Peptides against a protein of PDB entry 1EMU. Designs and how they scored, part 55

Target 1, 132 residues: chain A of PDB entry 1EMU
Amino acid sequence: PPYLKWAESLHSLLDDQDGISLFRTFLKQEGCADLLDFWFACTGFRKLEPCDSNEEKRLKLARAIYRKYILDNNGIVSRQTKPATKSFIKGCIMKQLIDPAMFDQAQTEIQATMEENTYPSFLKSDIYLEYT

## One batch from the design tools (peptide; made by RFdiffusion4, then SolubleMPNN)

Design b2_p17_6_s3 (from b2_p17_6, 8 letters changed)
Fold by OpenDDE base, seed 2:
Structure b2_p17_6_s3 (fold): chain B 132 residues (1-132), chain A 17 residues (1-17)
Amino acid sequence: as target 1 above (132 residues)
Amino acid sequence: SAALDQASQEVIDKLLE
C-alpha cells in the first residue's frame, strides 16, 4: 500500500495526495506547516517559464514567497534557512533578477530540515500510525 | 506527480490572492 512507500522516502510521501494531507495536518499540529508550504511554493515557482508573458506573475510570486517565508524572522522557514541563503534571495528581489532557481538553495535547506526532523517524527506519529 | 503539482498550485494560488 502507498503508506509503506511513504516510509521509504519523503519524496514518495509528497507524491501522494493522502500523504501530503496527513503530513500537512501533522505539521500544523507541530506549528511548522510553513516548511511544507514553502517547499511546494518553490517547486511551483521553478516550473514557471521565464518569458515576457510570465514576468509580472513571476515577480509577484517571488515577492510573495520572500515576504511570507524569508522576511519573517519569527517564521520557521526563516529560522531554518542560512543567512547567506536569505541574503541571496533578498538580493534577487531587490535587483528584480528573478531566476527560476533563485529559491533552490532555500528549498534544499528546508527539505533537509524536514528530512532530519519532521518527516521522521511524522512516521512515529499517531496520525500516520492510525492510518496504517 | 499530479498530487505534487496540485499541492504546489494550491500554495501558489494562495500566495497570489
Scores: peptide ipSAE 0.804, ipTM 0.972, DockQ to the pose 0.905
Fold by OpenDDE base, seed 5:
Parts: sequence; C-alpha cells; structure tokens
Structure b2_p17_6_s3 (fold): chain B 132 residues (1-132), chain A 17 residues (1-17)
Amino acid sequence: as target 1 above (132 residues)
Amino acid sequence: SAALDQASQEVIDKLLE
C-alpha cells in the first residue's frame, strides 16, 4: 500500500495526495506547516518558465515567498535557513534578478530540516500509525 | 506527480492573493 512507500522516502510521501494531507496535518499540530508550504512554493516557483508574459507574476511570487517565509525572523523557515542563503534571496529581490533557481538553496535547507526532524517524527505519529 | 503539482499550485495561489 502507498503508506509503506511513504516510509521509504519523503519524496514518496509528497507525491501522494493522502500523504501530503496527513503530513500537513501533522506539521500544523507541530507548528511548522510553513516548512512544507515553503517547499511547495519553491517547487511551484521553479516550474514557472521565465518569459515576457509572466515576468511580473514571477517577481510578485518571489516577493511573496520572500516576505512570508524569509523576511519573517519569527518564522520557522527563516530560523531553519542560513543567513547567507537568506541574504542571497534578498539580493535577488532587490536587484529584481528572479532566476528560477533562486530559492533552490533555501528549499534544500528546509528539505533537510524535514528529512532530519519532522518527517521521521511523522512516521512515529498517531496520525500516520492510525492510517496504517 | 499530480498531487505535488496540485499542492504547489494551491500554495502559490494563496501567496498571490
């Protein structure tokens, strides 16, 4: 069953609608749902192909991601990303150099946080175990 | 996956509101 694949990798968990739902519920209870939302935001952002028709949209989205997750010093994402990474993102925003990969390092760091902490905890949670 | 694409789109839509 799919839930067994979820235990094999975080990627498998995030490729499943039920997996995403359960994991997000768990993260919300832990006060760190922003980790997952940021990860999804980065993924979605990278998918937007740079072109004249979506330049303004991409800039707006980049700014929104920056303001919500990076600039907020009280946020879990900000606390789990390195200063140099946040500084780089800020620089991109200020210079309006909106490369599809501008959030890649931050996403990697947040993914590592989930891999090392929240994902293992999820697999031990009542939410996951009751589903199995 | 479709699930991942949908989840990412939902987050983006909220950010762009």
Scores: peptide ipSAE 0.804, ipTM 0.972, DockQ to the pose 0.900
Fold by OpenDDE base, seed 3:
Structure b2_p17_6_s3 (fold): chain B 132 residues (1-132), chain A 17 residues (1-17)
Amino acid sequence: as target 1 above (132 residues)
Amino acid sequence: SAALDQASQEVIDKLLE
């Protein structure tokens, strides 16, 4: 069943609607749902093809991601991303150089945080275990 | 996957509100 695949990799968990739902519920209880939302935001952002018709939307989205997750010093995403990574993103925003990969390093760092902490904890949680 | 794509789109839409 799918829940067994969820225990094999975070990627498998995030490829499943039920997996996403349960994991988000868990993260909300832990006060760190922003980790997952940021990860999805980065994924969605990277999928937006750079073109003339998307330029305004991509810039607006990049700014929104930056302001909500990177600039918020009290946020868990900000606390779990390296200063150099945040500085790079800030630079892209200020220069309006909105490359599809501009959040890749930050996403990698947040993914590592989930892999090392929240994802293993989820697999030991009542939410997951009751589902199995 | 479809689930991942949908979840990403939902977050994007919320950020752009």
Scores: peptide ipSAE 0.802, ipTM 0.972, DockQ to the pose 0.930
Fold by OpenDDE base, seed 1:
Structure b2_p17_6_s3 (fold): chain B 132 residues (1-132), chain A 17 residues (1-17)
Amino acid sequence: as target 1 above (132 residues)
Amino acid sequence: SAALDQASQEVIDKLLE
């Protein structure tokens, strides 16, 4: 069953609608749903191919991601990303150089945070165990 | 996956509101 695959990798969990829903619910209870939302935001952003018609949308989205997750010093995403990573993103925003990969390093760092902490905890949580 | 794509799109849409 799918729930067994969820325990094998975070990627498998995030490839499943039910897995995403349960994990997000768990993260919200832990006060760290922004980790997952940021991860999805980065994924979605990278999928937007640069072109003339997408330029304004991509810039707007990049700014939104930056303001919500990176600029907020009290946010869990900001606390779990390296200063150099945040500085790089800020630089991209200020220079309006919006490469599809500009959030990749931040996404990697947030993914590592989930892998090391919240994902293992989720697999031990009542919400997951009751689902199995 | 379709689920991942949908979840990503939902977050993006919310950020662009």
Scores: peptide ipSAE 0.804, ipTM 0.972, DockQ to the pose 0.930

Design b2_p17_6_s4 (from b2_p17_6, 9 letters changed)
Fold by OpenDDE base, seed 5:
Structure b2_p17_6_s4 (fold): chain B 132 residues (1-132), chain A 17 residues (1-17)
Amino acid sequence: as target 1 above (132 residues)
Amino acid sequence: SEALEQESQKVIEELLK
């Protein structure tokens, strides 16, 4: 069943609508939902192809991601990303150099945080276990 | 996956409000 695949990898969990829902519920209880939202935001951002018609939209989105998750020093995403990573993102925003990969390092760091902490905890949670 | 894509789009749309 799908829930067994969820235990095999975080990616498998995030490829499943039910998995996402349960994991988000868990993360909300832990005050860590922003980790997942940021991860999805980065994924969506990277998929937007750079073109003349998308330039303004991509810049707006990049700024939104930056302001919500990176600039907020009290946020969990900011706390779990390296200063150099945040500085790089800030630089991209200031220079308006909006490369599709500009959030890749931050996403990697947040993914590592989930892999090492929240994801394992989720697999031990009542939410997951009761689902199985 | 479709779920991942849909969730990403949902988050982005929320950010762009």
Scores: peptide ipSAE 0.800, ipTM 0.971, DockQ to the pose 0.934
Fold by OpenDDE base, seed 2:
Structure b2_p17_6_s4 (fold): chain B 132 residues (1-132), chain A 17 residues (1-17)
Amino acid sequence: as target 1 above (132 residues)
Amino acid sequence: SEALEQESQKVIEELLK
């Protein structure tokens, strides 16, 4: 069943609608749902193909991601990303160099945070265990 | 996956409000 795949990899969990729902519920209870939202935001952003018709939208989205998750020093995403990574993103925003991959490093770092902490905890949570 | 794509779009739409 799908829930067994969720325990094999975080990616499998995030590829499943039910998995996402349960994991999000868990993260909300832990006060760290922003980790997941940021991860999905980065994924969605990267998929937006740069072109003339998307330029304004992409810039707006990049700024929104930056302001919500990176700029806020008290936010969990900001605390779990390296200063150099945040500085790079800031530079992209300031220079308006909005490459589809500009959040890749930050996403990787947040993914690592989830892999090391919240994801294992989720697999031990009542939410997951009761589902199985 | 469809789930991943849908969730990504949902988050993006919320950010763009």
Scores: peptide ipSAE 0.799, ipTM 0.970, DockQ to the pose 0.935
Fold by OpenDDE base, seed 4:
Structure b2_p17_6_s4 (fold): chain B 132 residues (1-132), chain A 17 residues (1-17)
Amino acid sequence: as target 1 above (132 residues)
Amino acid sequence: SEALEQESQKVIEELLK
């Protein structure tokens, strides 16, 4: 069943709507749902192809991601990303150099945080265990 | 996956409101 695949890899969990829902519920209880939302935001952002027709949308989205997750020094995403990574993102925003890969390093760092902490905790949680 | 793509779009839509 799918829930067994969820325990094999974080990617399998995030490829399943039910898995995403349960994991988000768990993260909300832990006060760190922003980790997951940021990860999805980065994934979606990277898929937007740079072109004249998408320029405004991409810039707006990049700014929104920056303001919500990076600029907030008290946020879990900001605390789990390296200063150099955040500085690079800020630079891109200020210079309006919006490369599709501008959030890649931050996404990698947040993914590592989930892999090492919240994902293992989720597999030990009542939410997951009661589902199985 | 479809779920991953849909969730990504959902999050983006919320950010762009």
Scores: peptide ipSAE 0.798, ipTM 0.970, DockQ to the pose 0.934
Fold by OpenDDE base, seed 3:
Structure b2_p17_6_s4 (fold): chain B 132 residues (1-132), chain A 17 residues (1-17)
Amino acid sequence: as target 1 above (132 residues)
Amino acid sequence: SEALEQESQKVIEELLK
């Protein structure tokens, strides 16, 4: 069953709508839901192809991601990303150099945080165990 | 996956509001 695959990798969990739903519920209880939302935001952003039609949308989205998750010093994403990574993102925003990969390092760091902490905790949670 | 794509799009749409 799918829930067994969720225990094998975080990627498998995030590829399943039920897995995402349960994991988000767990993260909300832990006050860490922004980790998941940021991860999905980065994924979606990277998929937007640079072109004239997407220029305004991509810039707006990049700014929104930056302001909500990176600039907020009290946010969990900001606390779990390295200063150099945040500085690089800020530079891209200020220079309006909106490369599809500009959030890749930050996404990697947030993914590592989930892999190391929240994902293992989720697999031990009542939410997951009661589902199985 | 479809789930990942749909969730990513959902989050993006919320950010762009």
Scores: peptide ipSAE 0.798, ipTM 0.970, DockQ to the pose 0.935

Design b2_p17_7_s1 (from b2_p17_7, 10 letters changed)
Fold by OpenDDE base, seed 4:
Order: structure tokens, then sequence, then C-alpha cells
Structure b2_p17_7_s1 (fold): chain B 132 residues (1-132), chain A 17 residues (1-17)
């Protein structure tokens, strides 16, 4: 069943609508749902191909991601990303150089945080165990 | 996956709202 695949990899968990829902519920209880939302935001952002027609949209989205997750010094995403990574993102925003890969390093760092901490904790949680 | 893509789009739409 799908829930067994969720325990095999974070990727399998995030490829399943029910898995995403349960994991988000768990993260909300832990006060760190922003980790997951940021990860999805980065994934979606990277998929937007640069072109004249979506330039404004991409800039707006990049700014929104930056303001909500990176600029918030009290946020868990900001705390779990390296200063150099955040500085690079800020630079891209200020210079309006919006490369599809500009959030890749930050996403990698947040994914590592989930892999090492919240994902294992989720598999030990009542939310997951009661689902199985 | 479809779920991952849909969730990403959902989060983006929320950010742009």
Amino acid sequence: as target 1 above (132 residues)
Amino acid sequence: SEALEKESEKVIEELLS
C-alpha cells in the first residue's frame, strides 16, 4: 500500500496526495508547515520557463517566496537556510535576475532538514501510525 | 507526479493571490 512507500522515501510521500495531506497536518502541529510549502513553491517556480509573457509573473512569485520564507527571520525556513544562500536570493531579487534555479540551493537545504528531522519524526507520529 | 505538480501549483496560486 502507498503508506509503506511513504516510509521508504520522502519523495514517495510527496508524490501522493494523501501523503502530502497527512505530512502537512503533522508539520502544522509542529509549527513547521512552511518547510513543505516552501519546498513546493520552489518546485513550482523552477518549472516556470522564462519568457517575455511570464516575466512579470515570475518576478512577482520570486518576490513573494522571498518575502514570506526568506526575509522572515523568525520563520523556520529562514532559520534552516544558510546566510550565504539567503544573501544570494536577496541579490537576485534586488537585481531582478530571476533565474529558474535561483531557489535550488535553498530548496536543497530545506529538503535536507526535512529528511533529517521532520520526515523521520512524521513516521513515528500518531498521525502516520494510526493511518497504517 | 500529478499530486506533486498540483500541490506546487496550489502553493504558487496562494502566493500570488
Scores: peptide ipSAE 0.798, ipTM 0.971, DockQ to the pose 0.946
Fold by OpenDDE base, seed 5:
Structure b2_p17_7_s1 (fold): chain B 132 residues (1-132), chain A 17 residues (1-17)
Amino acid sequence: as target 1 above (132 residues)
Amino acid sequence: SEALEKESEKVIEELLS
């Protein structure tokens, strides 16, 4: 069943609608749902191919991601990303150099945080265990 | 996956709202 795949990798968990829902519920209880939202935001952002018709949208989205997750020093995403990574993103925003990969390093760092902490905890949570 | 794509789009739409 799918829940067994969820225990094999975080990626498998995030490829399943039910898995996402349960994990999000867990993260909300832990006060760290922003980790997941940021991860999904980065994924969605990277998929937007640069072109004349979506330049404004991409810039707006990049700014929104930056303001909500990176600029907020009290946010969990900001606390779990390296200063150099955040500085790079800030530079991209300031220069309006919006490369599809501009959030890749930050996403990698947040993914590592989830892999090392929240994801393992989720697999031990009542939410997951009751589902199995 | 479709689930991942849909969730990403949902998050993005919320950010742009």
Scores: peptide ipSAE 0.798, ipTM 0.970, DockQ to the pose 0.942
Fold by OpenDDE base, seed 3:
Structure b2_p17_7_s1 (fold): chain B 132 residues (1-132), chain A 17 residues (1-17)
Amino acid sequence: as target 1 above (132 residues)
Amino acid sequence: SEALEKESEKVIEELLS
């Protein structure tokens, strides 16, 4: 069943609608749902192909991601991303150089945070265990 | 996956709204 695959990898968990829902519920209880939202935001952003019709949307989205997750010093995403990574993103925003990969390093760092902490905790949670 | 794509789009739309 799918829930067994969720325990094999975080990727499998995030590829499943039910898995995402349960994991999000868990993260909300832990006060760190922003980790997941940021991860999905980065994924979606990277998939937006640079073109004339997308420039305004991509810039607006990049700014929104930056302001909500990177600039917010009280946010868990900001606390779990390295200063150099945040500085790079800030630079891209200021220069309006919106490369599809501009959030890749930050996403990697947040993914590592989930892999090392919240994902293992989720697999030990009542939410997951009750589902199995 | 479909789930990943849908969730990503949902989060993006919320950020842009």
Scores: peptide ipSAE 0.796, ipTM 0.970, DockQ to the pose 0.942
Fold by OpenDDE base, seed 2:
Structure b2_p17_7_s1 (fold): chain B 132 residues (1-132), chain A 17 residues (1-17)
Amino acid sequence: as target 1 above (132 residues)
Amino acid sequence: SEALEKESEKVIEELLS
């Protein structure tokens, strides 16, 4: 069953709608749901093709991601990203240099946080174990 | 995956709303 694959890799968990739902529920209880939402935001952002038609949308989205997750010093994403990474993102926003890869380093750092902490904890949680 | 793509789109739409 799919839940067994979820225990094999975070990627497998995030490739499943039910897995995402359960993991988000767990993260909300832990006050860390923004980790997952930020990760998905970065993934979606990177997929937007740079072109004239998408320029305004991409800039707006980049700013929204920055304001919600990076600028908030009390947020879990901000606390789990390196100062240099956040400074780079801020620079991109200020200069309006919106490269598809501008959030890659931050996403990598947040993914590492999930891999090392919240994902293993999820597999030990009542939410996951009761589902199995 | 389709689930990952749909979730990404959902999060983006919420950010842009």
Scores: peptide ipSAE 0.797, ipTM 0.970, DockQ to the pose 0.947

Design b2_p17_7_s2 (from b2_p17_7, 13 letters changed)
Fold by OpenDDE base, seed 1:
Structure b2_p17_7_s2 (fold): chain B 132 residues (1-132), chain A 17 residues (1-17)
Amino acid sequence: as target 1 above (132 residues)
Amino acid sequence: SEALEQTSQEILEKLLS
């Protein structure tokens, strides 16, 4: 069953709608749903191929991601990303150099946070265990 | 997967709202 695959890798969990829903519910209860939302935002952003017609949209999205997750010093994403990473993102925004990969390092750091902390905890949670 | 892609798209759409 799919829930067994979820326990084998975080990627398998995030590749399943039911897995995403359960994990997000767990994260919300832990006060750290922003980790997952940011991860998905980065994934979606990277998939937007730059072109003249979507330049403004991509810039707006990048700014929105930056303002919501990076600029908020009290947010869990900001706390779990390195200062140099946040500074790089800020620089991209200020210079309007919006490369599809501009959030990659931040996403990597947030993914590591989930892998090391919230994902293992989720697999031991009542939410997951009751589902199995 | 479709789930991952759809979730990503939904998150981005909310950010633009």
Scores: peptide ipSAE 0.774, ipTM 0.969, DockQ to the pose 0.918
Fold by OpenDDE base, seed 5:
Structure b2_p17_7_s2 (fold): chain B 132 residues (1-132), chain A 17 residues (1-17)
Amino acid sequence: as target 1 above (132 residues)
Amino acid sequence: SEALEQTSQEILEKLLS
């Protein structure tokens, strides 16, 4: 069953609608749902192919991601990303150099945080165990 | 996956709203 795959990798968990829902519910209880939301935002952003017609929209999205997750010093994403990473993103925003990969390093750092902490905890949670 | 893509899109749309 799918829930066994969820225990094998975070990627498998995030490829499943039920897995995403359960994990997000767990993260909300832990006050760290922003980790997952940011991760998905980065994934979606990277998939937007830059072109003349979507330049403004991509800039707006990048700014929104930056303001929501990076600029907020009290946010868990900001706390779990390195200063140099945040500085780089800020620079991209200021220069309006919006490369599809501009959030990749931040996403990597947040993914590592989930892999090391919240994901293992989820597998031990009542939410997951009751589902199995 | 479809779930991943759909979730990503929903998050982005929420950010722009």
Scores: peptide ipSAE 0.773, ipTM 0.968, DockQ to the pose 0.934
Fold by OpenDDE base, seed 4:
Structure b2_p17_7_s2 (fold): chain B 132 residues (1-132), chain A 17 residues (1-17)
Amino acid sequence: as target 1 above (132 residues)
Amino acid sequence: SEALEQTSQEILEKLLS
């Protein structure tokens, strides 16, 4: 069953709508749903191919992601990303150089945080265990 | 996956709203 695949890898969990829903619910209870939301935001952003017609939209999105998750010093995403990573993102925003991969390093760091902490905790949670 | 793609799009749309 799918829930067994969720325990095999975070990727399998995030490829399943039910898995995403349960994991996000768990993260919300832990006060760290922003980790997952940021990860998905980065994934979606990277898939937007730059072109003349979507330049403004991509800039707005990049700014929104930056303001929501990186600029917020009290946020868990900001606390779990390295200063150099955040500085690079800020630089891209200020210079309006919006490469599809500009959030990749931050996403990698947040994914590592989930892999090492929240994902294992989820697999031990009542939410997951009661689902099995 | 479809779930991953749809979730990503949903998050982005929410950020722009």
Scores: peptide ipSAE 0.774, ipTM 0.968, DockQ to the pose 0.940
Fold by OpenDDE base, seed 3:
Structure b2_p17_7_s2 (fold): chain B 132 residues (1-132), chain A 17 residues (1-17)
Amino acid sequence: as target 1 above (132 residues)
Amino acid sequence: SEALEQTSQEILEKLLS
């Protein structure tokens, strides 16, 4: 069953709608749902290929991601990303150099945080265990 | 996956709203 695959990798969990829903519910209870939302935002952003028709949209999105997750010093994403990573993102925003990969390092760091902390905890949670 | 793609799209749409 799919829930067994969820325990094999975080990627498998995030490829399943039910897995995403349960994991997000768990993260909300832990006060760190922003980790997952940021991860998905980065994934979606990277898929937007630069072109004349979406330049404004991409800039707006990049700014929104930056303001919501990176600029907030008290936020879980900000606390779990390195200063150099946040500085790089800020630089891209200020220079309006919006490369599809500009959030890749931050996403990697947040993914590592989930892999090391919240994902293992989820697999031990009542939410997951009751589902199995 | 479709779930991952749809979730990503939804998150971005919310950010633009």
Scores: peptide ipSAE 0.772, ipTM 0.968, DockQ to the pose 0.942

Design b2_p17_7_s3 (from b2_p17_7, 9 letters changed)
Fold by OpenDDE base, seed 3:
Structure b2_p17_7_s3 (fold): chain B 132 residues (1-132), chain A 17 residues (1-17)
Amino acid sequence: as target 1 above (132 residues)
Amino acid sequence: SKALEEESQRVIEELLS
């Protein structure tokens, strides 16, 4: 069943609607749902093809991601992202150089945070165990 | 996956709203 695949890979968990829902519920209880939202925001952002019709949308989205998750010093995403990574993102925003990969390093760092902490904890949680 | 794509789109739309 799908829930067994969730225990084998974080990617498998995030590829499943039920998995996402349960993991989000868990993260909300832990006060760190922003980790997941940021990860999905980065994924969605990278998929937007650079073109004239997407220019305004991509810039607006990049700024929104930056302001909500990176600039927020009290946010968990900001705390779990390296200063150099945040500085790079800030530079891209200020220069309006909106490369599809501009959030890749930050997403990698947040993914590592989930892999090392929240994902293992989720697999030990009542939410997951009661689902199985 | 479809779930991943839909969730990504949902989050993006929320950020842009």
Scores: peptide ipSAE 0.819, ipTM 0.974, DockQ to the pose 0.940
Fold by OpenDDE base, seed 4:
Structure b2_p17_7_s3 (fold): chain B 132 residues (1-132), chain A 17 residues (1-17)
Amino acid sequence: as target 1 above (132 residues)
Amino acid sequence: SKALEEESQRVIEELLS
């Protein structure tokens, strides 16, 4: 069953609608749902093609991601990303240099945080165990 | 996956709303 695959890799968990839902519920209880939302935001952002017709949308989205997750010094995403990473993102925003990969390093750092902390905790949680 | 793509789009739409 799918829930067994969820325990094998974080990627398998995030490839499943039910897995995403349960993991988000767990993260909300832990006060760190922003980790997951940021990860998905980065994934979606990277897939947007850089072209003239998308420039305004991409800039707006990049700014939204920056303001919500990076600029907030008290946020879990900001606390789990390196200062140099956040500084680079800020620079991209200010210079309006919106490369599809501009959030890649931040996403990598947040993914590492989930892999090392919240994902293992989720697999030990009542939410997951009761589902199995 | 479909779920991953749909969730990514949902989050983006919320950010742009």
Scores: peptide ipSAE 0.821, ipTM 0.974, DockQ to the pose 0.943
Fold by OpenDDE base, seed 5:
Structure b2_p17_7_s3 (fold): chain B 132 residues (1-132), chain A 17 residues (1-17)
Amino acid sequence: as target 1 above (132 residues)
Amino acid sequence: SKALEEESQRVIEELLS
């Protein structure tokens, strides 16, 4: 069953609608749902192909991601990303150099945080165990 | 996956709203 695959990797969990739903519920209880939302935002952002027709949209989205998750010093995403990573992102925003990969390092760091902490905890949670 | 794509799109739409 799918829930067994969820225990094998975080990626498998996030490839499943039910898995995403359960994990988000868990993260909300832990006060760290922003980790997941940021991760998905980065994934979606990277998939937007740069072109003249979507340049403004991509810039707006990059700014939104930056303002919500990186600029907020009290947010969990900001606390779990390195200063140099945040500085790089800020630089991209200021220079309006919106490369599809501009959030890759931050996403990697947040993914590591989830894989090392919240994801293992989720697998031990009542939410997951009661589902299985 | 479809689920991943849909969730990414949902989050993006929320950010842009």
Scores: peptide ipSAE 0.820, ipTM 0.974, DockQ to the pose 0.940
Fold by OpenDDE base, seed 2:
Structure b2_p17_7_s3 (fold): chain B 132 residues (1-132), chain A 17 residues (1-17)
Amino acid sequence: as target 1 above (132 residues)
Amino acid sequence: SKALEEESQRVIEELLS
């Protein structure tokens, strides 16, 4: 069953709508749902192809991601990303150099945070165990 | 996956709203 795959990798968990839902519920209870939202935002952003028709949308989205998750020093995403990573993103925003990969490093760092803490905790949570 | 794509789009739409 899918829930067994969820325990094998975080990616498998995030590839399943039920897995996402349960994990989000868990993260909300832990006050760290922004980790997941940021991760998905980065994924969605990277898939937007740079072109004339998408330029305004991509810039707006990049700014939104930056302001919500990176600029907020009290946010969990900001606290779990390296200063150099945040500085790079800021630079991209200020220069309006909106490369599809501009959030890749930040996403990697947030993914590592989830892998090391919230994901293992989720697998030990009542939410997951009761589902299995 | 479909789930991944849909969730990504949902989050993006919320950010842009």
Scores: peptide ipSAE 0.821, ipTM 0.974, DockQ to the pose 0.942

